# Peptides against a protein of PDB entry 4N78, part 52

Target 1, 186 residues: chain A of PDB entry 4N78
Amino acid sequence: HFQVICRLLGYQGIAVVMEELLKVVKSLLQGTILQYVKTLMEVMPKICRLPRHEYGSPGILEFFHHQLKDIVEYAELKTVCFQNLREVGNAILFCLLIEQSLSLEEVCDLLHAAPFQNILPRVHVKEGERLDAKMKRLESKYAPLHLVPLIERLGTPQQIAIAREGDLLTKERLCCGLSMFEVILT
Target 2, 155 residues: chain B of PDB entry 4N78
Amino acid sequence: MAELQMLLEEEIPGGRRALFDSYTNLERVADYCENNYIQSADKQRALEETKAYTTQSLASVAYLINTLANNVLQMLDIQASQLRRMESSINHISQTVDIHKEKVARREIGILTTNKNTSRTHKIIAPANLERPVRYIRKPIDYTILDDIGHGVKW

## One batch from the design tools (peptide; made by RFdiffusion4, then SolubleMPNN)

Design b1_p11_7_s3 (from b1_p11_7, 6 letters changed)
Fold by OpenDDE base, seed 4:
Structure b1_p11_7_s3 (fold): chain B 186 residues (1-186), chain C 155 residues (1-155), chain A 11 residues (1-11)
Amino acid sequence: as target 1 above (186 residues)
Amino acid sequence: as target 2 above (155 residues)
Amino acid sequence: KPVKLPMFEPE
């Protein structure tokens, strides 16, 4: 589904969706979540010492439960704050999945374009084959497919310009060095 | 353009009219030949004259058809060439627009991106000596050991 | 070196 969404939206659509999601996340974080966090900080026990290990895990849990009773009983925390956090989480996950799907699509595009751009695949040398011979064979096989040089030789100036721009657009992909997810996490 | 116009407006219609007129003329010639043969005392001469008219008529029709066909073919060739030029122009414009749109889109999404922190993947210093990859004897992982832990789908 | 993608860089 995310792959289809990425294909349908393209870079522009993805950008718009991501921007809107970021706005929503920002509004949630700076608004309601921040307010609840501030409120929670106010009701947090000022002194919470680690209980003695002698009380065991159940005793320690009960101690913390008692100390945090007011927080746990805060109804708005469960209904609004946690919901908002879920929304933020969902938005983050959505962005992650979109980026992953986009990256996969971009990688596929790069792989498909590689023969036309003088990018040779990593050759697995089978036992008995010389790497150099195989590379030469591959070069010879794909040489006629090099699009930009071909168009530069046979095409009009306009076609050459378009081919060069197209080649650049094909080579430059987000997956090559850019991450959206890191921006979302900042 | 002038040549195409001449073909469309003058030569091809003219050729069609000529063929139509030829049909009418052939009918007259046929009638003449028939009457001449019936009325002539020298049947052999009349027959030879008819043969001559027939040959001439066939040759003329063949010429008219050939001329018309060539004109039509020429017309089609010119039109095909024009269409190809138009297609090329449209494609160029379309590609230019698409490239522009893509650039705009990429700038927009670029604002939402940061450089990937290439974790210094430790340069896997390819050991200089390609030590023979120790044949990873894939010990068949006996997955049967896991059969006891999970509710595996009993195939 | 970080791969610079000029096309994606904000002008």
Scores: peptide ipSAE 0.089, ipTM 0.753, DockQ to the pose 0.664
Fold by OpenDDE base, seed 3:
Structure b1_p11_7_s3 (fold): chain B 186 residues (1-186), chain C 155 residues (1-155), chain A 11 residues (1-11)
Amino acid sequence: as target 1 above (186 residues)
Amino acid sequence: as target 2 above (155 residues)
Amino acid sequence: KPVKLPMFEPE
């Protein structure tokens, strides 16, 4: 599903969606969630001492449960605040999954373009074969597929310009060194 | 363009008219040959004359058809060439627009990106000694001990 | 080295 979304939206659509999601997340965080956090801070016990270890884990849990009883029983927290947090979480997950899907698509594009861009795969040399000979053979095999040199030889100046630009566009992808998710987390 | 116009407006219509005229003339020649053969005392001579007219007529029609066909082929070649040029132009424009749109899109999404910091995620080294889950013997928790802590509400 | 992708940089 995310792969289809990435294909449908493209870079432009993804950018727009992410920007809008960020706005929504910001609005939720600065609005409703902030208000609840402030309210919770007001109702938080001013002094919460660590109970004695002698109470054991259950006793300690009960102690904290008692201290936080008003917070836990706050109905609006359970309904509205947690829902908003879920929405934020879903938005973050959505962004993550989109980026992952986009990266996969970009990698596939790079792999498909590689033979046409003079990018040779790493060849495993079997015992007894010279690496150099195998590489030369591969180079010779794929040499006719090099698109830009081919167009430079046979194409019009306009076609050459387009081919060069297309080649650059094909080579430069977000997955090569850029991350959107890191920006979302800051 | 001038050549194409000449073909479309003059040569091809002219050739078609010539063929139609030829048809009419051939009918007249056929009638003549038939009548000549019937009326002639020397049927052999009339036959030879008919053969000559037939050969001439065939040659003339063949010439007219060949000329017209060549003109039509030439017209089609010119039109095909024009269409190819137009297609090339349209493709060039389309590709240019697509590249431009892609560049704009990339700039836009680029605003939302940062360089991947290969921060060595410190492998949270799981402490090697997984402390054996000490069998948590659930000792019954005496909650009465907590009664003295806080406002001492004895339930 | 940070991979610079010029096409994604804002003008």
Scores: peptide ipSAE 0.224, ipTM 0.789, DockQ to the pose 0.559
Fold by OpenDDE base, seed 2:
Structure b1_p11_7_s3 (fold): chain B 186 residues (1-186), chain C 155 residues (1-155), chain A 11 residues (1-11)
Amino acid sequence: as target 1 above (186 residues)
Amino acid sequence: as target 2 above (155 residues)
Amino acid sequence: KPVKLPMFEPE
């Protein structure tokens, strides 16, 4: 599902969605959640001493239940605050999953484009094969597929310019060194 | 453009008219030949004249058809070439617009990105010297040293 | 070295 969303939205659509999600998250954190946190801090017992171990586990539990009674009985915490936190969590997860899906798509695109851009995979040389010979063979095999040099030779100046720009756009992807999720966490 | 216009407005219509006229003329020639043969005392001469007119008529029609066909083909070739040029221009514009849109989109999403903190994974400098795995000679641990300490319940 | 992606950098 996320892969389909990434394909449909593209870079621009993803950017818009991410920006809106960030706004929503910010609004929730700075608004409702902050207010509830402040309220909870106010109702928190100022002095909560550890009960004596002599009361046993049931007694200790009852003690803490009593101390936190106001918090536990705060119905709005469960219904509103936790829902908002869930929404924030979902938004963060959504962003993460979108970025991961986008990265996968970009990697696939890079892999598909590689033969046309003179990007050769590191060949695992099996024992006994000369690395140099294999590399030369691969270079020779894929040389006719290099798109930019081909267009530079056969194309019009306008076509060459477009091909170069397209090549650059193909090579430069977010997955090469950029992260959106790190920005979201900040 | 001038050549195409000439073909469309003058040559092809003219050729069509010529064919129509030739049809009318052929009917006249046929009538003439028939009457001439019937009325002529010299049937051999009349027949030879008919053969000559028939050959000439067929050659003329063939020429007219060929000329018209060539003009139509030429017209189509010119039109096809024009369409290809237009298509090329449209494609160029479309590609330029798409590239521009992509650049804009990338700038927009780029604002939402930061450089991945590549923790300098220490280049595990593969130690140049693949130290031959020192055959760990597993010295058998002699557990007999513990035999004296264990109160084994002698069943 | 951080891979500079000029296309994603704002001008």
Scores: peptide ipSAE 0.215, ipTM 0.783, DockQ to the pose 0.640
Fold by OpenDDE base, seed 5:
Structure b1_p11_7_s3 (fold): chain B 186 residues (1-186), chain C 155 residues (1-155), chain A 11 residues (1-11)
Amino acid sequence: as target 1 above (186 residues)
Amino acid sequence: as target 2 above (155 residues)
Amino acid sequence: KPVKLPMFEPE
């Protein structure tokens, strides 16, 4: 599903969706969640001392439960705040999955373009074959497919410019060095 | 353009008219030959003259048809060439627009990205072209990750 | 020059 979404939206559509999601997340974080956090901080016990070890684990748990009773019983926390946090989480996950799907699509595009861009894959050398000979063979095999040099030789100046730009755009992908998810986390 | 116009407005219509007129002329020639044969004391000579006129007439008609056909073919070739040029122009514009849209889209998504922390070791050779956003770190693409995913061309 | 075949002008 995410792959289809990525293909359908493209970079522009993904950017728009991501921007809107970021706005939503920001709104949730700076608005409702922040308000609840502030409220929770206000109701937090100012003095929470470690209970004596003599109370044992159950007693200590009860102690903390009692200290946090107002927080635990805060109904709006469960209904609104947690829901908003879920929404934020879902948005983050969505962004992550979109980025992953986009990266896969980009890698596929790069792979498909590679023969046309004089990018040869790492070839597994079978026993008895020389790597150099195999590479030369591959180079020779794919030499006619090198699009930019071909167009530079046969094309008009405009075609050459377009081909170069297209080649550049094909080579430059987000997956090569950029991350959206890191921005979302920041 | 001038050649096409000449073909469309003058040469082809002129050729068609000439061909039509040739029909009338052929009728006249036929009448002449018939009358000449009837009136001539030397029937053999009249027949030879008729044969000569027939050959000439056939050659003339063939020439007119050939000329007209060649003009039509030339017209079609010019039109085809014009269409190809138009197509090329449209394609160029379309590609330019698409590239522009893609650049805009990439800028838009680019603002939502940060550089991946790549290990310091590989000096990212700043591409000489200033227009390249410094933000694109070219990592060697490991294509092996796709070996299991795509029906790609097994090298 | 394409030899203009004389138009059928019966003399």
Scores: peptide ipSAE 0.026, ipTM 0.707, DockQ to the pose 0.006; fails the geometry check

Design b1_p11_7_s4 (from b1_p11_7, 4 letters changed)
Fold by OpenDDE base, seed 2:
Structure b1_p11_7_s4 (fold): chain B 186 residues (1-186), chain C 155 residues (1-155), chain A 11 residues (1-11)
Amino acid sequence: as target 1 above (186 residues)
Amino acid sequence: as target 2 above (155 residues)
Amino acid sequence: GPVSLPMFQPP
């Protein structure tokens, strides 16, 4: 599903969605969630010591339940605050999944374009084969497929310019060195 | 442009008219030859005259058809060439616009990104094309994300 | 040159 979304939205659409999500998350964090956190900090027992182990698990649970009774009974915490936290969580997850999906698409594009862009895959050399000889063979094999040099030889100046720009855009991808999710986490 | 216009407005219509007129004339010539043969005391002479007219008529029609056909073919070739040029122009404009849109989109999304700290990414090493000063910022491509997806074509 | 069909004018 996320792959389809990435394909449909493209870079522009993804940027718009991400920006809006960031705004929503920021609004939730700075608004409602912050207020609840402040309120909770105010009502939090100043001294909540671990009860003696002698009370057993039920006794310890009851102790904490009693100490936090007012907090637990705060209806707005269960409904509004938790809902907002869920929304934030969903937004973060969405951003993560979108970035992952986009990265996959970009990598696939790079892989598909590689034979046409004078990019050779790392060749696993079988035992006994010379790496250099294999590389030369691969270079020779793919040389006719190099699109930009081909167009430079046969194309019009306009076509050459377009080919070069297209080649550059194909090579320069976010997955090569950029992360959106890291920005979201900061 | 001038050649195409001449073909469309003068040569092809003129050729069509000429063929039509020739058709009418051929019928007249045939009638004449028939009557001349019947009325002539010298049948041999009449026959030779008919042969001469027949040969001339066939040659004339063949010439007219050939000329018209060549003009039509030439017209079509010119039109095809014009269409190809238009198509090329449209494609160029379309590609230029698409590239521009893509650049704008990339700038926008780029604002939402930061540099990855440690790229453990296997660099696809392009052989150094000596000739192109393309300042390729060799950004390491992380292909590891594909390791878990699909039957890794073990190359 | 283009052979012109004789324009036979009917009598």
Scores: peptide ipSAE 0.025, ipTM 0.618, DockQ to the pose 0.005
Fold by OpenDDE base, seed 1:
Structure b1_p11_7_s4 (fold): chain B 186 residues (1-186), chain C 155 residues (1-155), chain A 11 residues (1-11)
Amino acid sequence: as target 1 above (186 residues)
Amino acid sequence: as target 2 above (155 residues)
Amino acid sequence: GPVSLPMFQPP
């Protein structure tokens, strides 16, 4: 599903969606969540000492329950605050998944374009074969597919320009060195 | 354009008129040959004359048809060439617009990105001019960095 | 090292 979304939206659509999600997350964090956090901080007990181990697990639980009674009984915490946190979490997860899907799409595009762009795959040499011979064979095999040189030879100046630009755009992808998710986490 | 206009306005209509006129002329020739044969004391000579007119008429009609056909074909070829040029122009504009849109989109998404923390063996060198294609230098792309992405979850 | 793509401009 995310792959389909990435294909449908493209870079422009993904950018718009990501920007809007970031705005939503920011709004939630700076608005409702911040207010709840402030409120919670106000109602937090000023002094919370560790109970003695002699109280046992039930006693310790009861102690902390008593100390946090006002927080636990705060009904809005269980509803609105957690819902907002869930929304933030979902948004972050969505961004991660979109980026991953986009990366996969880009890799796929790069792989498909490689034969046409004089990019040879890393070839594993089988036992007994020379790497150089194999590479030469591959180069010879794919040489006729080099699109830009072909167009440079046969095309109009306009076609050549477009081909070069297209070639550049095809090679330059986010997956080659950029991350959106890292920005989201900062 | 001038050649096409000449073909459309003068040559082809003229050729059509010529063919029509030839039809009328053929009737006249036929009438003449018939009358000549009837009136001639030498039937053999009249027949030979008729044969000569027939041969000439057929040759003339064949010539007219061939000329007209060639003019029509030439017209069609010119029109086809014009259409191809128009298509090429439209395609070029379309591609230019698409490339522009893509560049804009990439800039927009780019502001949402940072460099990956993973060190790659091969650095992608930014071109000096973003609007100009850089000379292609063959550099291997390592895709292994993404091997851990997308395993098992088909979204 | 860091990779920069000309078309993708980080802030």
Scores: peptide ipSAE 0.027, ipTM 0.650, DockQ to the pose 0.492
Fold by OpenDDE base, seed 3:
Parts: structure tokens; sequence; C-alpha cells
Structure b1_p11_7_s4 (fold): chain B 186 residues (1-186), chain C 155 residues (1-155), chain A 11 residues (1-11)
């Protein structure tokens, strides 16, 4: 589903969606969640001393439960806070999955374009074969497929310009060195 | 343009008219030959004349059809060439627009991105010595490193 | 040259 969404939206659509999601997340964090956090901080016990070791594990647990009773009760009563956190989580997850899907699509595009851009696959050298000879054979095999040189030789100036620009756009992808998710986390 | 106009307005209509006129003329020739054969005392001569007219008529019609056909083909070829040129122009514009849109889109999404912390490992050490232009063996960019990206979800 | 059909003139 995310792959289809990425294909449908394209870079521009993804950018718009991501921006809107960031706004929503920011609004939730700075608004409702912040208010809940402030309220929780107000009800949080100011002095939480470690109980005496003599109470054992059950006693210590009961002590902390008592100290945090107001927080637990508040959290249980305020289901809206958890819903908002879920919304934030879903938004983040959505962004992550979109980025991953986009990266996969970009990689596929790069792989498909590689033979036409003088990008040769890694050659597995079998025992006894010279790497150099195999590379030369591959180069000769794919040489006629190099699109930009071909168009430079046979095409009009306008076609050459378009081919060069297209080649550049094909090579430059986000997956090569850019991350959107890191921006979301900052 | 002038050639196409001439073909459309003069040559092809003229050829069609000529062919139509030839039909009328052929009917007259046929009537003549029939009457001549009936009225002639020398039937053999009349037959030979009819054969001659028939041959001439067939040759004439063949010529007219061939000329008309060639003119039509030429017209179609010119029109096809014009359409191809138009298509090429439209394609060029379309491609230019698409490239522009793509660039804009990439700029927009680029604002939402940061550089991946590439581990500083390989300082591109500028080779100090300008040694001999070793044939730029374009090291194939191994994109296999990207193969691991996305495999987290075992489908 | 273009072979023309004979134009029969009315007698």
Amino acid sequence: as target 1 above (186 residues)
Amino acid sequence: as target 2 above (155 residues)
Amino acid sequence: GPVSLPMFQPP
C-alpha cells in the first residue's frame, strides 16, 4: 500500500503530506500532549524517597503505586492523552514507511537505469577468468546502450539537453544520501 | 507547403476528374467500336481497330490511376511528415515541462531531508602525484549496499 | 507521354 501511495503522490505529493503530518504532530505535541504533561507534573509527588529496604519487593511496589496513584488514575481517566500519543506514533510510522517505500522505488529506478548509464554490475569472476577480460566484454556489450552518448551523437541539441538533464535526475536520488525521517526526529 | 497545397487543390482533384472523364470517354469508345464493327464490311480490320483502342484505353487508364495514386501517396507522406514534426515538438515541450516539474518537486521534498551521516571513512585523498591519466575506470557505483534497505519487513 | 483516350468528335 505504501509503495502505491508513493507512486501516486510522487515527490511533490509526499512532500505535501509530510509537511502536513509534521504540522499535525507539532500541534499535538505543543498543544494537548504538553498540557497533559504539565498537568501530570503538577500532580507528581515532589518528594519520592526510596522506601526502606525492609518493606521488600511487594511493599516497595505498593509504596510506588501509592505515590503514583494520582498519575495512574489521571492516565486511566484521560484516555485522550493515549489517543493523541497513538496518533503521533502513527504519523511517525507513516513517515517512516513512506520513506522506506520511496527508497525502494528509487533503488529500483537506479538499477533499471544502470545499463544505460555506463554502470556495470559487479562481475563475479569464476576461477580461471581474468577480471579485466570479463569487464572489457561487458563494457563492449553495453556500450551501445549508453543513452547520453548515443543521443549526443544522433540527437538534436534540444534532445541532448533533455537527455543530459534526465540522466542527472535519474542519478540524483534521495536514497543516495538523504533522510527525511531524521528530520522528523529532530 | 506549396507542394501539399498543389496536390490537394490541383493535382489530386484534377486526376480524379481526369479519371471520371476517362470513364465517359471509354463508354464512347466502346460504343464506337461496337457500331464500327457492325457497320464495317471488313470485320477483321474493325476488330484490329477495336484492339488498338482497347490497348490505348487500358494504357491511358493505367497511367491515370498510377499518377493519381502516386500523388495521393505523396500527399499522405507530406502530411505524415508534418504530423511527425508536430509530435516531436509537442514531445519536446512535454518533456521540458516534466523535467521542470520534477525539479520543483525535488526541491520541495529536499527541504524536508537531511544528509545521512555517512561515516567519514573514506577521505577522498586527492592523489598527490598527477601520475599518468590512468583510464578512468569508472568504479561501478555498487548500489548493492542499498539492497539491505527495506528488507526489515519480511513479507 | 501520357496516352490520351481518343476523343471521338460527333460525325
Scores: peptide ipSAE 0.026, ipTM 0.622, DockQ to the pose 0.005
Fold by OpenDDE base, seed 5:
Structure b1_p11_7_s4 (fold): chain B 186 residues (1-186), chain C 155 residues (1-155), chain A 11 residues (1-11)
Amino acid sequence: as target 1 above (186 residues)
Amino acid sequence: as target 2 above (155 residues)
Amino acid sequence: GPVSLPMFQPP
């Protein structure tokens, strides 16, 4: 599903969606969640003494339950805060998944373009084959497919310019060194 | 442009008019031949004359048709060439627009990106030896780093 | 020469 979304939206669409999600997240964090946190801090007991170990696990639980009763009741009454946190989490996950999907698409594009851009796959040399000979064979095999040199030889100046720009755009991808998710986490 | 205009405005219409006129003339010739045959005491001579007119008429019509056809073909060739040029221009514009749109899109998404912190905080051990400016061997972008990412997509 | 359809010159 995310792959399809990435294909449909493209870079521009993804950017728009992510920007809007970031706005939503910011709004939730600075608005409702912050307000709830402030309220909770006000009602939080100032002194939470560790109960004596002698009360055992049930006694300790009861003690904390009693001390946090107001907070628990408040949290139960105002499920909106947890819902907002869930929304934030979902937004973050969505961004992560989009980025991952986009990266995969970019990798695929790079792989598809590689034969046309003089990018040769790493050749596994079988035992006994000279790496140099195999590489030369591959170079010779793919040489006619090099698009930019081909267009430079046969194309108009305008076509050459477009081909070069296209080649550059094809090579420059986000997956090569950029992360959107890291921006979201900060 | 001048040649196409001549074809469209003068040669082809002229050829069509010539054919139409030839039709009218053929009808007149036919009538003449018929009347001449009926009125002539020497029917054999009249027949020979009719044959001559028929041959001439057929040859003339064939010539007119051929000329017109050639002119039409030439016109079509010129138009086809013009269409090809137009197509090329449209394609160029389209590609330019697409590239521009892509650049804009990339700028927009780029604002939302940061450089991947290569966690390899490995101390850039300053290579002790001032290695000679390693000629920027354009290391072919080793896309092999991407080889490991592709395995997870169960299609 | 282009066999011009002899303009039927009426006799």
Scores: peptide ipSAE 0.028, ipTM 0.617, DockQ to the pose 0.005; fails the geometry check

